# Ledger of designs, part 233: peptides against a protein of PDB entry 3KDP

Target 1, 230 residues: chain A of PDB entry 3KDP
Amino acid sequence: PFLIFIIANIPLPLGTVTILCIDLGTDMVPAISLAYEQAESDIMKRQPRNPKTDKLVNEQLISMAYGQIGMIQALGGFFTYFVILAENGFLPIHLLGLRVNWDDRWINDVEDSYGQQWTYEQRKIVEFTCHTPFFVTIVVVQWADLVICKTRRNSVFQQGMKNKILIFGLFEETALAAFLSYCPGMGVALRMYPLKPTWWFCAFPYSLLIFVYDEVRKLIIRRRPGGWVE

## One batch from the design tools (peptide; made by RFdiffusion4, then SolubleMPNN)

Design b2_p30_1_s4 (from b2_p30_1, 25 letters changed)
Fold by OpenDDE base, seed 4:
Structure b2_p30_1_s4 (fold): chain B 230 residues (1-230), chain A 30 residues (1-30)
Amino acid sequence: as target 1 above (230 residues)
Amino acid sequence: LEEALRKLKKLFEELRKKAEELLKELEKLK
């Protein structure tokens, strides 16, 4: 998110505090939960042919899969960001290069895509309005990510939700998102304004995409054992 | 797990109440 902010010179989609909340609050517990995940039945049954090479291959494949999922998560967040700004009159194309003027306190006549002028204060309000939905979008997408990470080969429907730590992680993330979204004073303290409940649904297509992606991946692995996708 | 979730929920509710109280106090000072 921050890289795109710099490269595209768009208004800041996600505040530093929200980034920290993601890294410390939403990523840590899931990472721990995955470490304590019950070994997939097929992983337990398969003796590594070569412990060094098979471990390295598996780590590389996992890293690639998580990298791709991470990109989908980022896209989901940015989608929500662009939708919110578009609803407030700023089309995505108009946001490109707008950062300099957007962040300038002395410019009170920044025009949106429809010619409406926005004061600095108004721009900051809409910017901060984006932070919470972006964060929530990431959390909702992470639900899917956490669920799919339970297994390498088996579908979620086959493996089920056995890891209590993972379930706790999902709840913790959701609770944190709810707290940051609806607790009074978060707009001032964390620059995260209250979230309309409708914005929770903006992430669902991306969560579904992640589920479909992973299920297809796992299906390929099941059909072609030892393939490059494994 | 249910107990942990209940505790977590309770903690968040307490935090919310404290935040509301602080906000009310700040409004009284304005």
Scores: peptide ipSAE 0.000, ipTM 0.236, DockQ to the pose 0.027
Fold by OpenDDE base, seed 3:
Structure b2_p30_1_s4 (fold): chain B 230 residues (1-230), chain A 30 residues (1-30)
Amino acid sequence: as target 1 above (230 residues)
Amino acid sequence: LEEALRKLKKLFEELRKKAEELLKELEKLK
């Protein structure tokens, strides 16, 4: 999100505070929960890891987690961002290059796509209105990401949801997102204004996409061991 | 770890309740 903000010179889609909340608040507990996941059913069929030839972290796992899934997460967040701005009169094409004037507090007549003038204060309200749904979108997408990361090869249906800590981590992440979105004072403290409950569902298609994509990937791995998708 | 997570959840719920109570008190003063 921040890279696109710089490259496209668009209004900031996700604030620095919200980014920190994602990295430190929503990701840590789920990550710890994965350490307590039950071993895969096929673990005993695998040869022991050779520390001389095998890296500690598999580059293929890194590529999948941060490349492919990360791109889908970003697309989901930006979709929500562009929808909200469009509903407030700013079409996506109009946002390109607008950042300089958008962030200038001395310019109080920035025009939207329909010729409506926006004061600095009004623009910042709209910007901060985007932060909450972007954050929530990331959390909802992370549900799928967390569930799929519990196994490397086995389907979620084969491995099951036996890890109570993982299940609790999903609820904790959701509760934290709800707290940050709706608790009084969060709009001032974290620049996260209250969100309509309907926006929670905006990310569901993307979560489903990630889930389906990973299940298909794992299916291919099971059928073709040692393939390029492993 | 499970107990710690439960405590954390309870803490957030309590903080939310307190914030709502404070908001109601502020509304009574207006």
Scores: peptide ipSAE 0.000, ipTM 0.259, DockQ to the pose 0.027
Fold by OpenDDE base, seed 5:
Structure b2_p30_1_s4 (fold): chain B 230 residues (1-230), chain A 30 residues (1-30)
Amino acid sequence: as target 1 above (230 residues)
Amino acid sequence: LEEALRKLKKLFEELRKKAEELLKELEKLK
């Protein structure tokens, strides 16, 4: 998110505090929970052909898959960001290069896509209004990510939901997201303004996309063992 | 807790500003 902020010179979609909340609050417990995930029965029965080379290749492939999932997560967040800004009069194309004027306190007449002028304070409110739903979007997308992380090869339907700690992590991150989104004072303390409950649903297509992506990936791995997708 | 969060927020905002300034300087060098 921060890289796109720099490259596109758009208003900041996700604050540093929000990023910290993701990394420490929502990602940490799930990541720890994965350490307690039982190995796939299929993997446990297979001896590595070459323990040195096969381990390295598998780690690289896993890293690549998580990188792709991370990109989908970012796309989901940005989708929500652009929808909110568009609803407030700023179309995506108009946001390109707008950051300099957006962050300038002395410019109080920044025009939206429809000619409406926005004061600095109004712009910052809209910016901060984007932080919470971006965060929530990431959490919702992480539901799918955490579920798919339980397995490397088997479908989630085959492996099942055996890790109770991971399930707890899903509820914990959701509860944290709700707390940060709706608790009084979070707008002042963290610049995370309350969002409409309907915004929780904006991420669902991307959560589904990640789930489908991973199931397709795993299906390909099962059908083509030794492929680059593994 | 609120005071601690305010202090933390302020720190992050300062860091953000510094990062943005550095980025602006880098853009000027390009």
Scores: peptide ipSAE 0.000, ipTM 0.196, DockQ to the pose 0.025
Fold by OpenDDE base, seed 2:
Structure b2_p30_1_s4 (fold): chain B 230 residues (1-230), chain A 30 residues (1-30)
Amino acid sequence: as target 1 above (230 residues)
Amino acid sequence: LEEALRKLKKLFEELRKKAEELLKELEKLK
């Protein structure tokens, strides 16, 4: 999100503090939960291979998988961001290069795509209105991410949801999202204004996409061991 | 719970300030 913010010079889709909350609050428990995940049955059945080569390959594969999931997650967040701004009169094309004027407190006549002028205060309200949905989108997408990370090759339906720590992580992350979204004063403290419950559903298609993507990926890995998608 | 929430709020405000300071420093390095 921050890279696109810099490259495209668009209004900030996700505040730095919110990013920190994601990294420290939503990712920590999930990461710990994965450490307590039971070994996948197929991993235990693997014949001894060259440990040096296998480690390198595994690191590359994990990096690629997380990179792909992270990209889908970012796309989900940006989708929500662009939808909210479009509903408020700012089409995606109009946002390109707008950051300089958007962040200038002395410019109170920034025009939207329909010619409506926006004061600095109004613009910041809209910007901060995007932060919460973006965060929630990340959380909802992370639900799928956490679930799929339980296994390397087995389907979630085959492995099941036996890790209590993972389940706890899902609830904790959801509770944190609800807290940051609806707790009084969070709008002022974190620049995350309250989110309408409807916006929680905007992320669901992306969660489903990640789930389907991972299941297809795992299916391909099972059919073609050692393939590029592993 | 209210006290815990207040403490949490203060912590986030401090983190916010630090993050903003870091961003300003990064902008100066450009």
Scores: peptide ipSAE 0.000, ipTM 0.235, DockQ to the pose 0.035

Design b2_p30_2_s1 (from b2_p30_2, 26 letters changed)
Fold by OpenDDE base, seed 2:
Structure b2_p30_2_s1 (fold): chain B 230 residues (1-230), chain A 30 residues (1-30)
Amino acid sequence: as target 1 above (230 residues)
Amino acid sequence: KEKKEELLKKIEEHLEERRRLLEEIRAAAE
């Protein structure tokens, strides 16, 4: 999120403290859970290899999974961010390069995509309105991503939800999301304004799409080993 | 012009809903 923020010079979609909450609160437990996840059945059925090489492969798989999750989460979050801003008159194209004027409290006539002028206070309200849905979207997408990333080749349905740490992580991040979204003072402390419960569902189609896509990908991998889709 | 007015109305509705949510949260915290 931060890299895209810098590159695109868009209004900050998520506060720094909230980002830290994601990194330390929501991502840490899932990352640990992946380390303790059961190996794929195909890996377990293989002949024992050199422990050093096997550990390295596992670490690489975990690292790749974590990195991919982060990217997908960011995409989901930004999707929600752009939807909210578009609903408030700021189309994605208009947001490019707008950060400088957006964050300047002395500029009170920033125009949206429809020529409406926004004061600094109004802009910040809209910005902070995006923070909570962005975070929640990340959490909801992460539900699917964590489940999907359990295996490289096997279906989620084949691997199952045996890792208790992963399950705990899912509940923990959900509880954290609820806390940050609805606890009084979060709007001031974390710039996370209250979220309509309906916005929790906005990420579901995206999560479902990713889930279906990944299952199809895995199915292709199983049927066509060594394909470019790996 | 009509599209702009519709957008402004939606924004106002959204802001009002946000205010209501804040008030509800405050009331629940008391």
Scores: peptide ipSAE 0.019, ipTM 0.454, DockQ to the pose 0.085
Fold by OpenDDE base, seed 3:
Structure b2_p30_2_s1 (fold): chain B 230 residues (1-230), chain A 30 residues (1-30)
Amino acid sequence: as target 1 above (230 residues)
Amino acid sequence: KEKKEELLKKIEEHLEERRRLLEEIRAAAE
């Protein structure tokens, strides 16, 4: 998400502190859980780890946890970000290159896509309004992504939810999201304004879509081993 | 079983640290 912020020069979609909370807080337990998942033989492409000499998370597991999941999370988060800004008068195309003027406190007449002028304070309120939903969206997307990453070929229904650590991690990150979203003072401390409960559901269609897509992909792999979808 | 217990211990340590951080954030927000 930060790379897109720099490249596109759009208003900051998620605060730096919140990003750190995601990277250090929400991802660690799930990553560890994936390392000890009862994986399929095709996921375990190397010799079993020696717990005395090898790191807890190998390169492959790191790639799955931080590479693939992180990319999908960013896409989901940005979707929510653009929806919120569009509802407040800023269409996605209008946001490109707007960061410089957006962050300038001396400019109090930045126009939205409909010609409405926004003061610096008003712009910052809208920006900070995006932070909480963006974070919550990431958590909701993680629900699907973590479950998807359990298997490569087998359906989630076949593999089951046997990893209690993964289940616990999902509940823990959800509890954290609720805490950061609704605890008093978080708006000031983390620039995360309280979230309307309805925004929790904004990411669900996206999560469902990727879940269904992955299940279909896995079904194809099972029926046609060595296909292009692997 | 030993690997599972070690993993659970690490998770518990991580959760405790996380709780401390959240308490600090809460205290700073008051």
Scores: peptide ipSAE 0.000, ipTM 0.179, DockQ to the pose 0.369
Fold by OpenDDE base, seed 4:
Structure b2_p30_2_s1 (fold): chain B 230 residues (1-230), chain A 30 residues (1-30)
Amino acid sequence: as target 1 above (230 residues)
Amino acid sequence: KEKKEELLKKIEEHLEERRRLLEEIRAAAE
């Protein structure tokens, strides 16, 4: 998100503090929980043909899969960001290169895509309004990610939710999202303004996408054991 | 809770005003 902010010169979609909250509050606990995840039945039953090669291949495939899922998460966040700004008159194409004027407090007549002028205060409000739903979107998408990451081959419906630590992680990140979204003072302290409950649902299509993606992947693996998608 | 609701209300009022204006502009352009 921060790289795109710099490269595209768009208004900052996600604050640094929020990024830290994601890394430390939402990613770390789930990662630890996955390390203690109950061994997948198919993993434990499989004997590697070549322990060294098969391990490397599996690690590479897992890394690629997580990279792809992470990309989908980022896209989900940016989608929410662009939707909010578009609803307020700023189309995505108009945001390109707008950062310089956007962040200049002495410019109070920044025009949106429809010719409306925005004061510094007004556009900062809408900017900060984007931070919370971006964060929440990431959290909601992570729900699906965490659930599907429990297994490599088996469906979530087959493996179930057995890791208490993972469940705790889900509640923790959700609680953090709720805290940052609705606690008074977060707009000032963290530049995250309160969020309408409806915005929690904005991430659901992406959550579903990740879920479907992984289930399809797992289905392919089950149908073709030893395939490249494993 | 009260402060939260107040802040949320202010933000929603601002955003709703902008959305309304945007819709009016779009309607006028059609």
Scores: peptide ipSAE 0.019, ipTM 0.431, DockQ to the pose 0.017
Fold by OpenDDE base, seed 5:
Structure b2_p30_2_s1 (fold): chain B 230 residues (1-230), chain A 30 residues (1-30)
Amino acid sequence: as target 1 above (230 residues)
Amino acid sequence: KEKKEELLKKIEEHLEERRRLLEEIRAAAE
């Protein structure tokens, strides 16, 4: 998300604190879960293991999977971001290159896509309004990610949701999202303004996309063992 | 079985560290 912010010169869609919360609250548990799955699979099959080589391979596989999923998550977040800004008068095309004027506190007449002028304070309010929904969108998408982390090769429907670590992660990140979204003072302290509950549903299509992606990925793995997608 | 127990222990340690960090973030936000 931050790279797109720099490249496109759009208003900041996600704050540093929220990024940290994503890294610690959403990405860590799935990574651990994937490592656990691999180790459990190896134990169950009683196959010979090389601790040095297998650890490195597992880390690479986890990194690759999360890289791909992270891209989908980012798309979901940006979708929510653009929807909110569009509802406030800023169409996506208008946001390109707007950052310089957007962040200038001395410019109080930045025009939206419909010719309405926005003060610096008004712009920052709408910007901060985007931070929470972006974060929440990532969390909702991560629900799917956590569920699919149960196995790398088998369908979710085959394995079920017996991984206590994933379930714990699901509840924890949801609780964190609720806390950051609705706890008084978060708008001032973290620049995360309260979110309407309806915005939680905005990410559902992308959550579904994650499920579809994972099922397709796993299907490919089953049909083409040893591929890079694994 | 022994390897599984070791792994579970490591996972629990990581989860505990994560919980600690999240609580620190929450505390800093208050």
Scores: peptide ipSAE 0.000, ipTM 0.178, DockQ to the pose 0.214

Design b2_p30_2_s2 (from b2_p30_2, 25 letters changed)
Fold by OpenDDE base, seed 2:
Structure b2_p30_2_s2 (fold): chain B 230 residues (1-230), chain A 30 residues (1-30)
Amino acid sequence: as target 1 above (230 residues)
Amino acid sequence: EEKKEELLKKIKEILERRREFLKAIEEAAR
């Protein structure tokens, strides 16, 4: 999100503190949960043929998979961001390069895509309104990510949800998302204004996309072991 | 002219949505 923010010079879709809440609050427990996850039955039963090369290849493949999932996650967040801004008169193309004027408190006549002028306060309200659903979108997409990352080759349906720590992680990140979204004062503290419950559903298509993508990937791996998709 | 009227209608709808959205945020912040 931050890289796209810099490259596109768009209004900040997610606050720094919110990013920290994702990294430290929503990612930490899931990462720990994965460490305690029951190893994939087929991976544990197979001794590495070459400990040096096979480990490196596996780490690279896992890194690429997580990178791809991370990209889809970011796209989901940005989609939600652009939808909210578009509903408020700012089309995505108009946001390009707008950051400098957007963040200037002395400019109170920033025009949207339809010629409507926005004061600094109005712009910040809509910006901070985007922070919450962006965060929530990330959390909802992480539900799918955490579930699918349990195994490299086996389907979620085969491995099951046996790790109580993972379930706790899913609950914790959801509770954190709810807390940050609806607790009074979060608009001031974290620049996260309250979210309409309907916006939680904007993330579901992306969660489903990730889930389907990973299940298809795993299916391909099972049918064609040693392929580039691993 | 019909396209212009349709565009104006869409703009009006977006502006109304903006007002409602901002009002809802203000109400939620109270």
Scores: peptide ipSAE 0.067, ipTM 0.636, DockQ to the pose 0.014
Fold by OpenDDE base, seed 5:
Order: sequence, then structure tokens, then C-alpha cells
Structure b2_p30_2_s2 (fold): chain B 230 residues (1-230), chain A 30 residues (1-30)
Amino acid sequence: as target 1 above (230 residues)
Amino acid sequence: EEKKEELLKKIKEILERRREFLKAIEEAAR
């Protein structure tokens, strides 16, 4: 998110505090849960052909797959960000290069895409309004990510949801997202303003996309063993 | 003409949301 912020010179879509909440609150428990996840029985039973080379290749492929999933997550967050700003009069194209004026507290007449002027305070409020939805979007998309992380080759439908710790992780991150989004004082304390419940649904297409992506990936792996997609 | 009407509708919707947002800011500032 920060790289896009710098490259596009758009208003900051995700604050530092929000990132910390993701890392400490939403990512840590799932990561721990995955450490306790049993390897797929089919993987465990397969003897490595070459323990040195095959392990490295598999780790690289896994890293690449999760990198792609991370990109989908980011896209979901940015989608929500752009929708909120568009609803407030800032079309995506208009946001390009706007950061300098946006962050200048002495400019109180920044125009939106429709000629409406925004004070610095108003701009910051709408910016911070994007932080919570971005965070929530990441959490919702992570639901899919966490579920698919249980398996490398098998479909989610085949493996099932047996890891109680993972289920707890899903609950925990959702509860945290709800707390940060709706608890009074979070706007002042964390600059995470309350989110309309309808915004949770903005992430669902991306969660579905991750599921479809992973199922297709796994299907390809099963049909073409030894491919780069594994 | 249809595109123009659609655009006007979208602008109106955005302006309404802007007004709601500004009202919320004003209420929060009180």
C-alpha cells in the first residue's frame, strides 16, 4: 500500500496504526494457527525425490503464490479506498498527484472532481475514513486466504475446516475488525472512523476471487504435477 | 443524451453523499 501511495502520490489509504493492527492483531494469530496445521497427508507420505532442490523450489513457489494472494488483497483494499473517495467526490484519476496539496494544512480549498472545495480537516477525515474500510477489507479477504492456507494441493472442500485454532483466528480477526470499526473512541485514538456495515460486503468479491484463484491453482497442480504453479 | 442523464444522476448522488458526510463532520465537531 505504501509503495502505491508513493508512486501514485495519492492520499494515504492505510495508516501506520492500521498496519500495526493488521500485523499484530490479524496476521499473528493466523500465522500461529498455520504453524500447528498438520501437513497434508498426501504430502507427508510422499518421499522427496531430492530433499535439497525440491524443498527450495517448493518454498519459492509457495512464496510466489502467497505474493499473488497478497496482491489480490491489496487490490481489494484499494478498491474500497477508491469507492469511498469517489462517493465523496474524488474520482481515482483526480487523486493522482493530489497528495502534496492534500497533506498541506494551509490549503483549505482543494477541489474534488466536481468542483467542491475541501478544507484540510475535511480531507483528513475522509482519508481516515478510508483506513477502517481498508483494514476491514483486508480482514475479509484474509478469511479466504486463511482457509486456503490449510492446503497446498487439496481443495478446501476436500480438506475441510478441522483446525480449531484457525477457526479461532478467523473469529479473532473479525472481532478485532468489528471492535476497531465500531467501538467509540477509535476514531480519536486510532484515526479509524466508524464504518457502515455495508462496506464489509465490498471485500466479498475479492475473497471469492482468492478462493477461485487458489482452487484453480490447486487444480492445475493436480493435473500437471511438477509445474511452476505449485 | 442518455449518457448525460446518467452522469447527472451520478453527480447528484455524489453531492448528496458529500452533504451527508459534511453533516456528520459538523455533528462530530459539536
Scores: peptide ipSAE 0.070, ipTM 0.677, DockQ to the pose 0.015
Fold by OpenDDE base, seed 1:
Structure b2_p30_2_s2 (fold): chain B 230 residues (1-230), chain A 30 residues (1-30)
Amino acid sequence: as target 1 above (230 residues)
Amino acid sequence: EEKKEELLKKIKEILERRREFLKAIEEAAR
């Protein structure tokens, strides 16, 4: 997200404090949940035939898969960001290069895509309104990520939701998201303004996309064992 | 063109209501 911010020179979609909350709060319990579930996963059952080459290849493939999922998560967050800004008069194309004027406190007449003028205060309100949905989008997409990470090759429908720790992690992550989104004072403290519950659904298509992506990937792996998609 | 202008006017009115909503969110967040 930060790289896109720099490259596109757009208003910051996710604040540093919010990023910290993701890294320290949101990812911790899910990661622990996954660590406990790895013992039951098919990932551990495959003894590397060649410990040196197969381990490295496997680690690289896993890293790439997580990287791809992370990109989809980021896309989901940015989608939500662009939707909110568009609903407030800033179309995506208009946001490109706008950061300099956006962040300038002395410019109180920044025009949106429809010629409406925005004060600095108004711009910051809408910016901070994007932080919460972006965060929530990450959490919702992580639901799918956690579920699909249970197994490398088996479908989620085959493996099921046997690990209670994983389920607990999902609830904890969701509870944290709800707390940060709706607890009084979070808007001031974390620049995370309250979110309409309907915005939680904005992330669902991307959660579904990750789920479908992983199921298709696993299907390919099952049909073509030893392929590059592993 | 007239229809376009009318549409733009309606959009601006909607966006103004959105601004009012954002203000209410800000007030609620304090």
Scores: peptide ipSAE 0.143, ipTM 0.756, DockQ to the pose 0.048
Fold by OpenDDE base, seed 4:
Structure b2_p30_2_s2 (fold): chain B 230 residues (1-230), chain A 30 residues (1-30)
Amino acid sequence: as target 1 above (230 residues)
Amino acid sequence: EEKKEELLKKIKEILERRREFLKAIEEAAR
C-alpha cells in the first residue's frame, strides 16, 4: 500500500499504524498457526518420495501461493479504496498525481472528478473514511486465505477446521478489525473513521474468488495427481 | 489526546497479549 502511494502519488489509503496492526496483529498469528496445522490426511499417509526434493518443492509452492494471495489481498484493499473515493467524487484516474495537492493544507479548492471543490478538512475526512474499509477488506480476504491454505489437495469441506490456533487467530483479527472500525475515537487515534457494516461485504467477492480458485485447483490436483498444478 | 493515548494503550495491550500467546504456543510446541 505504501509503495503504491509513493509510485502513483495518490492519497494514502492506509495509515502506518494500521499497517503495523496488520503485520503484527493479523498476519503473524495465522502464519504461525498454519505452520502447526495438521497435515492433510493424504499427506500424512504418503511417505515422501524424496525428503530433500519434496521439502524444497513444497516450500517453493507455499511461497508462491502466499505471494499470489498477498497480491490479491492488496488488490482487494485498493479496490475498496477506489470505490469509496469514486463514490465521493474522486475517480481513480483523477487520483493519480493528486497527492501533493491533496496533502497541502493551504489548498482548499481541490476539485474532484465532477468539479466539486474540497477543503483540506473535507479531503482528510474522505481519506480517513478509506482507511477502515481498506483494513477490513484485508482482514476479510485473509479469512478465505487462512481457510484454504490448510490443505493442498483436500477440499476445506473434507479437511474441516481442526486447528484451534487458526480459529483463534481468525476471531482475534476479526475482533481487532471490529474494534478499530467501531470504537469511538479511532478517527482521532488512528485516522480510521467508523465503517458502515455494508463495507464489510466489499471484500466478499475477492474472498469468494480466492476460495473458488483454490477449490478448483485442488479438484484438478485430486483428478490428476502429479500434474503441474500441484 | 488523552482519549488517543488510551486507545493506543488498548491496542498495545491487545498486541502484547497476542505476543504472549505466540510465545506460549512456541513453548507448547517444543
Scores: peptide ipSAE 0.000, ipTM 0.229, DockQ to the pose 0.034

